# Peptides against a protein of PDB entry 6EJA: the designs that were tried, part 23

Target 1, 276 residues: chain A of PDB entry 6EJA
Amino acid sequence: VEYMPANPVRIAFVLVVHGRASRQLQRMFKAIYHKDHFYYIHVDKRSNYLHRQVLQVSRQYSNVRVTPWRMATIWGGASLLSTYLQSMRDLLEMTDWPWDFFINLSAADYPIRTNDQLVAFLSRYRDMNFLKSHGRDNARFIRKQGLDRLFLECDAHMWRLGDRRIPEGIAVDGGSDWFLLNRRFVEYVTFSTDDLVTKMKQFYSYTLLPAESFFHTVLENSPHCDTMVDNNLRITNWNRKLGCKCQYKHIVDWCGCSPNDFKPQDFHRFQQTARP

## One batch from the design tools (peptide; aimed at target 1 R149 G175 W254)

Design b2_p15_1_s4 (made by RFdiffusion4, then SolubleMPNN; from b2_p15_1, 5 letters changed)
Fold by OpenDDE base, seed 3:
Structure b2_p15_1_s4 (fold): chain B 276 residues (1-276), chain A 15 residues (1-15)
Amino acid sequence: as target 1 above (276 residues)
Amino acid sequence: SLYDYVGHDGRGPLP
C-alpha cells in the first residue's frame, strides 16, 4: 500500500537548458509535469531559439516560469552553480509558490518513480536531503574532479590556473550533480552568512563541475548534516562510449564524462530499475 | 534501487 500523505510536498523543478534541445526538454517536461508542482526554467543566454520555445510553454501553464536573467554557461563551468544558487534565491522569494523541495533535472536523468510515488516518498522524508555520493575513494575523487586545482571561468572557457588546497577542516564530498533538497536546506545555503557557506561559495566559484560537490560538501559540514541521504532517486543515462571522450577539452582545461540525454528507446530502463 | 549510476567519471587533466 502506497503512503498517502495528508500534506503532500510540492516540488520546485529547476531546469537548466541550452542549445536546441527542444525535443528533449519537451519529453522531460511532459514526464515530470504536474499541476501541484512548480517549474522554473533557465535558458542559456546564447540559446535564443530555445528561449522562445520555453517562453511559449510557460505561457500555457501558470506554474511554469522562465528566469528573467540568463547566464552563458559552459560544461563544467562555475557559473552553473551560480545559476542554481540564483534560481534558489528566486524561488525562495516567490511567496506565491509554496514549494517544499528543490529538484534539478535534465534530459540526462529521470525520476524512477511516478509522481505519486515521488510525492509520497518525499512527504514521508520531507526533512531529508537527497544527494548521491561517488561511493569511491575520496582522495581519488578529489584528484579526478580537479578539486585541488584552481579554475577560472572566463571567455566561455574554464582556465586551469594552478594548484590549490582544500580548505582546512572541510570534509569534501560529491558525486551526482542532480539532487533533491528540502526548502530548509535551500534557505540555509541561500541566506546563511556563516563561515562554511561563505567560504564554500568562494571556493566553488573557482571550481570545475561545482554542482557535483558543492551541495554535498556544504550539507555534510553544516548543522544539517544529519539530513543527508545518499540517493537522488534518479536514473541517469550513462553511456561511457559517448560520454567519456574528453569532448569538452575545447572549453575546459580538463577531461571529463557526461551522461547522455534519454531517448524513447531508453525508457525501458524505468521498468527494470524502478525498485527500492 | 532508487538510483541508477552506472558510469565512469573518467576525469583528469588534459593529455
Scores: peptide ipSAE 0.041, ipTM 0.632, DockQ to the pose 0.571
OpenDDE base, seeds 1, 2, 4, 5: peptide ipSAE 0.038, 0.031, 0.043, 0.039; ipTM 0.630, 0.625, 0.636, 0.625; seeds 4, 5 fail the geometry check

Design b2_p15_2 (made by RFdiffusion4)
Pose (drawn by RFdiffusion4):
Structure b2_p15_2 (pose): chain A 276 residues (1-276), chain P 15 residues (1-15)
Amino acid sequence: as target 1 above (276 residues)
Amino acid sequence: YDDFADAMEERGEIP
């Protein structure tokens, strides 16, 4: 990541944000901002204060826009995938924004390498897609994720409605819902009318935590399957002993886990050279 | 350190 690219990638950051931490969001935005990238910010419908603050930012910079539509993106809700898919369509239709990669971030994410290094790395691997699979037993993944259950999002709640079959003829996979996707793959997901994309969009409209498997499943079974890199370029602070308290039991008909917040004792983890 | 697969082991229906 030390070299200087002659044709650097321009990155579309899609920020899916909620809550009250506007100053922290502004600090993270400062760290990731570059005049040659693009920023498309979705603010949860329920977070009006944060939205007003985001509007001030978008009014200041030409390469920053806010989604005019806003969804109540509850934990594990089917609406998160809807949010990503609509943002991808919007971004592809913005012809004045010639972006090469799609990177999703939340208000709780931070960069751990400089923009120069990120651009250099992605410029070398511009035809790759970066998704992290669970890598362990797939039947256990399907069960723990509830992928063989039918869910419906209404009234800001995920209702479990019954069982369903895993469709035959495709390999189902999943893992992290944080990723980096190149423009070619995003175009395929958005505009393809082939049997895989059409049916997976239907299947995942009624799926818990859809973003943790929709893009994996589509990519692995698509003509772009040979572009997958099993690494999302993220460090996620999972600590199961603390983060799996079924804390979202009142929002979804399921038990879930979330990553812990980093502390000072974790600083050495951001310096690991094992994987990018 | 734990990872997604370790935490995924803790998911399921509501007891």

Design b2_p15_2_s1 (made by RFdiffusion4, then SolubleMPNN; from b2_p15_2, 7 letters changed)
Fold by OpenDDE base, seed 2:
Structure b2_p15_2_s1 (fold): chain B 276 residues (1-276), chain A 15 residues (1-15)
Amino acid sequence: as target 1 above (276 residues)
Amino acid sequence: MDDYADALDDMGDIP
């Protein structure tokens, strides 16, 4: 019996897109669009054609908006976190959009549940936050992610400036940069002035791939730590051979993995994913 | 998400 919530959660989907994602964006949008949800789309500052296309879409749907501000984002750039944080603030200030959950999406990461299933699930667990951890040794994670290194985003490049220490007293965690965050936690991240949020925002401003760790770390060290669920209800297309190489050395003074867009050949994997 | 963990393991360290 499918649980039908009396008060179904409404989701704010945040999409951060750039010029190469036109077709993928269309597919994703069609797949996730629902009249009861909200869609807030950031288009890279350099992707003017895509921006025009997205604007056109936004005019057709009252629950679709485009960020009035646009950042030039790069792979691994700290600006991606800034984009999320600003979008969170914007969404909280949109009083006409009563969303309950924040979800970021791209064409490389697909929700494993239908809308109805997702809504039912989140409605039942509306007080929880869903972030997938790396599931390995944290020391190794820190090293691999370069969290112990200081980066500066400048001139469309992430410059490695030197070594740094992890802030004392915090437990660093991370993993997938795809998360499902409840409004309460988003409010905390956005408006809290406590030392944790303040210090972590500063710390992650100089971090490579900050979205893979910031929200995990903040959540786990916050008063909301008991709300964490180690699952993001997604499947990500990871191809080690294609995605896990130093392919972005021209952009970042580091090596990392990038997820790949899903292809029809990958769809069979959706059936193999474990359901919560 | 085992794939992500595995991907991390495959990443090399930069001195």
Scores: peptide ipSAE 0.020, ipTM 0.642, DockQ to the pose 0.550
OpenDDE base, seeds 1, 3, 4, 5: peptide ipSAE 0.008, 0.009, 0.186, 0.019; ipTM 0.508, 0.519, 0.805, 0.610; seeds 1, 3, 4 fail the geometry check

Design b2_p15_2_s2 (made by RFdiffusion4, then SolubleMPNN; from b2_p15_2, 7 letters changed)
Fold by OpenDDE base, seed 2:
Structure b2_p15_2_s2 (fold): chain B 276 residues (1-276), chain A 15 residues (1-15)
Amino acid sequence: as target 1 above (276 residues)
Amino acid sequence: DDDGADALDGMGDIP
């Protein structure tokens, strides 16, 4: 008997989408859509066709909105973090959307649980934040991620400007750029003026793949550090043999891997029993 | 589950 919580959590799903994969997005959306959750979709500034399609969807559902602002994001770009941060602010300002958790989604990562399971789980652990750490040597992590390098996003490129030091007193961590954050922590990240949040926002504005490390680092060094769970409840479709070929050299002055998009058959784990 | 180690996109400097 699945535990049905008396006060089930409501989730704000943030989707950052780009390209022309409207059909894929539609499939994903149908798979994850639930009337009790909220969906906030950012469409890349360059993806006008997709934007039109997403707008059409948003008009059909009261719990689906599209960001009025649009950023041009690139793989590994610092602007991705900006997108999340702005989305968080927007969502906090939406008083008519009483969400409890923030979850980012893309076509590359999906929750491993059904909606009911996810809601039940998060309702039980509503005070926790779920971030998956890399589980490796921290020095190696820093080196591989280029955290000790200064990057500037400009003209659709991540320029490596030079070396930098990690701020003193900060324990850097990271891993998956897919996370489940409770509203309280999102509020902290969004509105705190403490030295940690301020410095980390600045630091990560010049960071490659910032979403893989920012929230981990902020959380672990924050007063909310005891709320961290080293699990993001997701499956990433990694094919390292194919995805780790420094394929982004033309965009980023660094090497990275890219996960594969999920196929329709992969949605079975998260498909809603009640489809809209 | 070694899935955590696989979650990182960074590979290091360009050879």
Scores: peptide ipSAE 0.061, ipTM 0.703, DockQ to the pose 0.517
OpenDDE base, seeds 1, 3, 4, 5: peptide ipSAE 0.035, 0.010, 0.028, 0.035; ipTM 0.676, 0.579, 0.657, 0.683

Design b2_p15_2_s3 (made by RFdiffusion4, then SolubleMPNN; from b2_p15_2, 6 letters changed)
Fold by OpenDDE base, seed 4:
Structure b2_p15_2_s3 (fold): chain B 276 residues (1-276), chain A 15 residues (1-15)
Amino acid sequence: as target 1 above (276 residues)
Amino acid sequence: MDDYADALDDMGEIP
């Protein structure tokens, strides 16, 4: 029997979508939709068809909204972090949406648990933040992610400008760019004017794949560090053969990996994935 | 849980 929390958490799902993957988005949306949660969808500025489709969906559901602003994002671009940060601010300003957790999703990543299980779990651990770390040598992570390199997003390209130093006193961490953040931490990230948040926002504005490290790093160096859980409660469709071909070298001056979108045939993998 | 850690092996500077 699944635990039914007395005060179930409500989730703000943030979807950052682009391209023509309307069917994939629809599948994902159907899989994660619940009347008690909130869905805030950003559509890439260049994806007008998708935007129209998403707008149509948003009109059908009162708990689905589309960002009134749209960014042109690129894989690995710093603008992705900006998108999340702005979305967080927007969501905090939506007083009619009393969400407790911020969860970002893509077609490449699904919650491991059913909605009921997820809600039950998060309701039990509502004071925690769930980010999955890389789980390897941190120096390797820094090197492989290019965190010690300065990048500039310009003209739909991430330009590598040179080397940089990690700010003194900061323990950098990162991993999956899929996270579950409680409202309190989101508030901190959004509104704090402390040196950590300020410096990290600046630092990560010139970072490749910033979402894979920003929240980890900020959390672990913040007064909220004790809330860190090294798990994002997700199943991610990683296939190195498909996703690690340096396929984005035309838009970023770095070789990276991308998770693969789930296909219907991949559904069986949900049952095989270890649950937290 | 995911193979992110392993995926890092294929990341880095463009050869």
Scores: peptide ipSAE 0.231, ipTM 0.824, DockQ to the pose 0.753
OpenDDE base, seeds 1, 2, 3, 5: peptide ipSAE 0.195, 0.227, 0.015, 0.230; ipTM 0.810, 0.826, 0.518, 0.823; seeds 1, 2, 5 fail the geometry check

Design b2_p15_2_s4 (made by RFdiffusion4, then SolubleMPNN; from b2_p15_2, 7 letters changed)
Fold by OpenDDE base, seed 3:
Structure b2_p15_2_s4 (fold): chain B 276 residues (1-276), chain A 15 residues (1-15)
Amino acid sequence: as target 1 above (276 residues)
Amino acid sequence: ADDYADALDGMGDIP
């Protein structure tokens, strides 16, 4: 018998979308939509067609909203973190949306559980935060992520300006940029004025792929460090042959890998998986 | 060149 929580958690799904992939977005949305959850969608400033499509969807559902602000985002850009942070603030200010968890989604990464399973699981562990770490040598991770390099996002490009040092006293960690964060931690990240949050926001504003490391690092060095679970409950469609070919060299002074978008047939994994 | 080679092996490929 599946666990049925007495007070089920409600999830704020944050989607950051760009391009003209309206059909993909529609498929994903249909797959993850539930009346008890909330959906907050940011559309890239340059993606006007997609924005119009998303607005149409938002008008049909009371629990779907579109960010009134729009950023121009690039792969690996620091602006992605800014987008998440601003979305978090917005969601915390929405008093009519009593969400318990923040979850970011893309077409390349989906939850590995059905809605009922996800809700049951998160309801049981509502005080925990779920971030997947790289699980390898941390020094190697830092080097490969370029965390010891200073980047500036400007004119739709990530400029490598030079070398930098990791802040003293900070244990840097990272991994997946897909996470499940409880409201309490989101509140901390959003409103805390302590040295950790302030310093990390500054540090990661000049970081390549900041979402892969910011929340991990902040959490692990915060008073909330004991709430970390090394699992993001995601299925990511990785194919190194396709995703690791310096495809973003034209927009970043670095090379890296990216996951592949899910195909319609991949959606079954979200619905059928029974992984604990 | 070395930076790029190293980056391809680990950057942004964490599931």
Scores: peptide ipSAE 0.021, ipTM 0.632, DockQ to the pose 0.145
OpenDDE base, seeds 1, 2, 4, 5: peptide ipSAE 0.017, 0.021, 0.022, 0.019; ipTM 0.620, 0.638, 0.621, 0.595; seed 4 fails the geometry check

Design b2_p15_3 (made by RFdiffusion4)
Pose (drawn by RFdiffusion4):
Structure b2_p15_3 (pose): chain A 276 residues (1-276), chain P 15 residues (1-15)
Amino acid sequence: as target 1 above (276 residues)
Amino acid sequence: PPPDFDYEGRGEIPP
């Protein structure tokens, strides 16, 4: 990541944000901002204060826009995938924004390497897609995810409605819902009418935590399967002893886990050279 | 090392 690319990638950051931490969001935005990238910010419908603050930012910079549509993106909700898919369509239709990669971030994410290094790395691997799979037993993953259950999002709640079959003929996979996707793959997901994309969009409209498997499943079974890199370029601070308290039991008909917040004792983790 | 992805705490709600 030390070299200087002659044709650097331009990155579309899609920020899916909620809550009250506007100053922290502004600090993270400062760290990731470059005039040659693009920023498309979705603010949860329920976070009006944060939206007003985001509007000030978008009014200041030409390469920053806010989604005019806003969804109540509850934990594990089917609406998160809807949010990503609509943002991808919007971004592809913005012809004045010639972006090469799609990177999703939350208000709780932070960069751990400089923009120069990120651009250099992605410029070398511009035809790859970066998704992290669970890598363990797949039947256990399907069960723990509830992928063989039918869910419906209404009234800001995920209702479990019954069982369903895993469709035959495709390999189902999943893992992290944080990723980096190249423009070619995003175009395929958005505009393809082939049997895989059409049926997976239907299947995942009624799926818990859809973003943790929709893009994996589509990519592995698509003509772009040979572009997958099993690494999302993220460090996620999982600590199961603390983060798996079924804390979302009132929002979804299921038990879930979330990553812990980093502390000072974790600083050395950001310096690991093991993987990018 | 901590897992890259964790799903061990998930499942149906206990009665």

Design b2_p15_3_s1 (made by RFdiffusion4, then SolubleMPNN; from b2_p15_3, 7 letters changed)
Fold by OpenDDE base, seed 2:
Structure b2_p15_3_s1 (fold): chain B 276 residues (1-276), chain A 15 residues (1-15)
Amino acid sequence: as target 1 above (276 residues)
Amino acid sequence: ERPDYYVDGMGEIPP
């Protein structure tokens, strides 16, 4: 029996999906679906088959919507951050969806608790933001992430244009691109016109794997810095042997790692429970 | 390269 909060948080799950793995997406969706939450799904512009499938799903559930806009995203592309940011704006403008937390999901990374556990936990810590940091030397992180390099997303490729400097006065941080952000912080990121948000949006529009660092950096340098929790409550299926062989060199002028997709047998790590 | 990630339990805010 889980703690039942008096005012349980409601979660906006944002899914960025691509390819033709409709069945896999359906399985994942059913594993995370709950009537009390909201699901906003972006389908890659090139994935028309998947888009049709997702649209069919969205028509069956009032709390499932598909982005009316679609981006052509690539691994490590700056457009991924744009997708999240636009999704955040959309979700904030949906007055009929009173969500409290923003959570991004993919087939490669899942919450590790039941819905009841997740809701109970987030309801207890509704004023916090959950971002997992790299936990290593920050200078090394910057170098390995290529944060001191300028990238341009063009023609389905991340072109490395040259070197750049980290903006003065900014403490860069990052790690996982899977996060749990409260509505208050999402509002700040979306609507703030301060120098921090403005400069970081500009900076990260030329950044490789921007979602791994943008929200960390913005949060830690913002008035909301005291709300950071160094935990994203995820299980990531890492296999460096498979995922760290510069497999994306054809797409990005850099090397990086990617987690493996979860298999159906892995769903036991995230079980949906009925909530009264 | 990306680091490996591990998370603590959900019972308390991790240190």
Scores: peptide ipSAE 0.034, ipTM 0.486, DockQ to the pose 0.077
OpenDDE base, seeds 1, 3, 4, 5: peptide ipSAE 0.024, 0.017, 0.025, 0.023; ipTM 0.492, 0.599, 0.497, 0.497; seed 4 fails the geometry check

Design b2_p15_3_s2 (made by RFdiffusion4, then SolubleMPNN; from b2_p15_3, 6 letters changed)
Fold by OpenDDE base, seed 2:
Structure b2_p15_3_s2 (fold): chain B 276 residues (1-276), chain A 15 residues (1-15)
Amino acid sequence: as target 1 above (276 residues)
Amino acid sequence: ERPDYDIDGMGEIPP
């Protein structure tokens, strides 16, 4: 029997999906769905078939919504961060969805806990933010991520325009682009007009793989820095041998990796108790 | 043992 918190947190799950893998999405959705949580799904602008499928799902559940806006996203594109930021704003404006945590998910990365365990854990640490850092040399991270390079997303391509400098006084960090953020920090990121948030939003609008660094950097340089936990409670099926072969050079002017998608066999690590 | 996550950036495209 797991500990039942007196005031369990409610989670807003944000799913950014693309392609035609409706069955895979359905499996993932079934694995993570719970009546007490909220699900906000963005479907790539180009994935019309998938969009129709997701809309059908959303009509069956009151706690599932689909973004009315849709972006065309590419691997490593700055638009991914825009997608998250806009979804955060939307979720904050949904007064009928009292969520406490923001969690992004994909088929390539899943929580490592059951729903009950996750809720219990987050309820205990509801004031914390969970971002996993790279754990390597920061200069190396900057270099490998191309953070000192200026990128422009245009025509479904990330164009490298030239070099740039990291803003002075900013301690850059990053790692996993899968995170668990509490509502308070999401509010800060969404509505703050301080120099940090304003400048970082501008900076990262020209950044490759922005989600791997934006929230880390903003959090660690913000008044909320003490809330950071270096753990995203995720399992990612990494296979560098297969996933790191500069396969995106046709899309971005940079080399990058991609994790393997989880298979049904991997879902045993995240099982919710109340399946639809 | 491999970590649960690693960074995605690999650096510049080699010539």
Scores: peptide ipSAE 0.233, ipTM 0.806, DockQ to the pose 0.605
OpenDDE base, seeds 1, 3, 4, 5: peptide ipSAE 0.228, 0.021, 0.016, 0.014; ipTM 0.805, 0.600, 0.488, 0.484; seeds 1, 4 fail the geometry check

Design b2_p15_3_s3 (made by RFdiffusion4, then SolubleMPNN; from b2_p15_3, 6 letters changed)
Fold by OpenDDE base, seed 2:
Structure b2_p15_3_s3 (fold): chain B 276 residues (1-276), chain A 15 residues (1-15)
Amino acid sequence: as target 1 above (276 residues)
Amino acid sequence: DLPDYDVDGMGEIPP
């Protein structure tokens, strides 16, 4: 039995995809599509075939749009955060899309609740933001993430330039780069000119895996800090044995992991029970 | 009751 809220939240789903995720994207889209939500899809600048496919889909659904701008993104690149931030701005400027929550998705990590459950839950907690923390020692986190190192994204590579200090006066946190953010916080991140947002945007422009830490850090140090929930309602197909082999050393001057894509069978937990 | 999350960063590239 699911509670049906009187004023159900509407979700803006942001998908950042590249060519290798064609089939996965189709599966994900079919699983998550609902007429009451919005879907904003960024296709990597280099993935032209996928872009054409996504454009075709967007023409079939009024609540599906593709970013008119496209970035060339790499694993761990700062450009991923830029992509999210720009998409947030775009979504806020879309007055015809009255979304209440921002949710990013990929085929490697998805919400484990059905649409009805998710909507009911978020409608009840519409003033909260959901970011999953790493739950470990922050010093270790900083070290492993390379937050005390300066990176530059250039020529499809994340170059480690040297050491840096974390800005004074902020508590760094991070974890999953899959989050559920309410519109109010997205507005804050997008339009605030306070010292926190300004400095963090600058800091994370030179950060490896910025999406795993930026929003956590900004939220926890912001006037909205009391809205944080240490839960992203996600499940990750995580396999460290297979996914953690410094496989990206050719792209970034750092080691990192990658979760496995979900199989079609895995989507049953999120698949829509009733879709138009 | 969600599974524990581990971040993607592993640290410096070993020599």
Scores: peptide ipSAE 0.219, ipTM 0.788, DockQ to the pose 0.492
OpenDDE base, seeds 1, 3, 4, 5: peptide ipSAE 0.014, 0.021, 0.025, 0.014; ipTM 0.491, 0.595, 0.622, 0.488

Design b2_p15_3_s4 (made by RFdiffusion4, then SolubleMPNN; from b2_p15_3, 6 letters changed)
Fold by OpenDDE base, seed 2:
Structure b2_p15_3_s4 (fold): chain B 276 residues (1-276), chain A 15 residues (1-15)
Amino acid sequence: as target 1 above (276 residues)
Amino acid sequence: ERPDVDFDGMGEIPP
């Protein structure tokens, strides 16, 4: 039993799902579901079967909604960031969902804490943002990520158009595309009209793997920079031998890799005390 | 390098 905060944070979980893995999604959903949190699910535009399945789930729970808009996303595509940004806007406009934190989830990257632990922790640090940095040479990161290259997402492909420069005065950072962001920072990202947010949204609309760097970069260069914690409270099944072999060259004009999906037995790491 | 941290970018496609 964990400490029960007087004012526990409520979490908006955003799930971006695709394919036909309805059973896997169901397992994950059961593992992460709690009545006090909110779940906003985007289903890839091409995944109609999965969309129907998710809609059925959303009709059973008042705190589960499906995006009325759907994007066709690809690995490393800029559209993933667009999906997150739009979902953030939607969630901020849902006045009946008083969430305190934004958390994205997938089967490949999972929180390592129980719900009670997570809520207790975030309630204690509700003013902080949790982004995990790569922890390596930043120039190497930029080079490996292709941040100095211009990409265009078109026709289900990330086309490399040429070279580009990072905007002047911006300190780029990144790492994990799994993060925990407080509502205040999400509001800033969504509604700010300052040069930082405006320029970064433009910059990252032509960026490969934008979610691995956008929020890091915006946060660290923003007035909210002192709220950053270099931890995303996640575990990732990284296996370079299996997941990092330039397998996405048919989708993007760049080499990349992805972590392995967690197995069902791994879901115990995010145990729920209250399940549906 | 930190073994617990990674990212997906690998660099440009080799010829």
Scores: peptide ipSAE 0.258, ipTM 0.822, DockQ to the pose 0.471
OpenDDE base, seeds 1, 3, 4, 5: peptide ipSAE 0.213, 0.236, 0.213, 0.211; ipTM 0.806, 0.812, 0.803, 0.800; seed 3 fails the geometry check

Design b2_p15_4 (made by RFdiffusion4)
Pose (drawn by RFdiffusion4):
Structure b2_p15_4 (pose): chain A 276 residues (1-276), chain P 15 residues (1-15)
Amino acid sequence: as target 1 above (276 residues)
Amino acid sequence: SESYYDFPIYGGELP
């Protein structure tokens, strides 16, 4: 990541944000901002204060826009995938924004390498997609994710409605819902009317935590399957002893886990050279 | 219980 690229990638950051931490969001935005990238910010419908603060930012910079539509993106809700898919369509239709990669971030994410290094790395691997699979037993993954259950999002709640079959003829996969996707793959997901994309959009409209498997499943079974890199370029602070308390039991008909917040004792983990 | 690179499989029905 030390070299200087002659044709650097321009990155579309999609920020899916909620809550009250506007100053922290502004600090992270400062760290990732470059005049040659683009920023498209979705603010949860329920977070009006944060939305007003985000509008000030978008009014200041030409390469920053806010989604005019806003969803109540509850934990594990089917609406998160809807949010990503609509943002991808919006971004592809913005012809004045010639972006090469799609990167999703939350208000709780932070960069651990400089923009120069990120651009250099992605410029070398511009035809790759970066998704992290669970890598373990797939039947256990399907069960623990509830992928063989039918869910419906209404009234800001995920209702479990019954069982369903895993469709035949495709491999189902999943893992992290944080990723980096290139423009070619995003176009395929958005505009393709082939059997795989059409049916997976339907299947995942009624799925818990859809973003943790929709893009994996579509990519692995699509003509772009040979572009997958099993690495999302993220460090996620999972600590199961603390983060799996079924804390979202009142929002979804299921038990879930979330990553812990980093502390000072974790600083050395941002310096690992094992994987990018 | 800690994991920073591998995705942990989690989840389940309500007890």

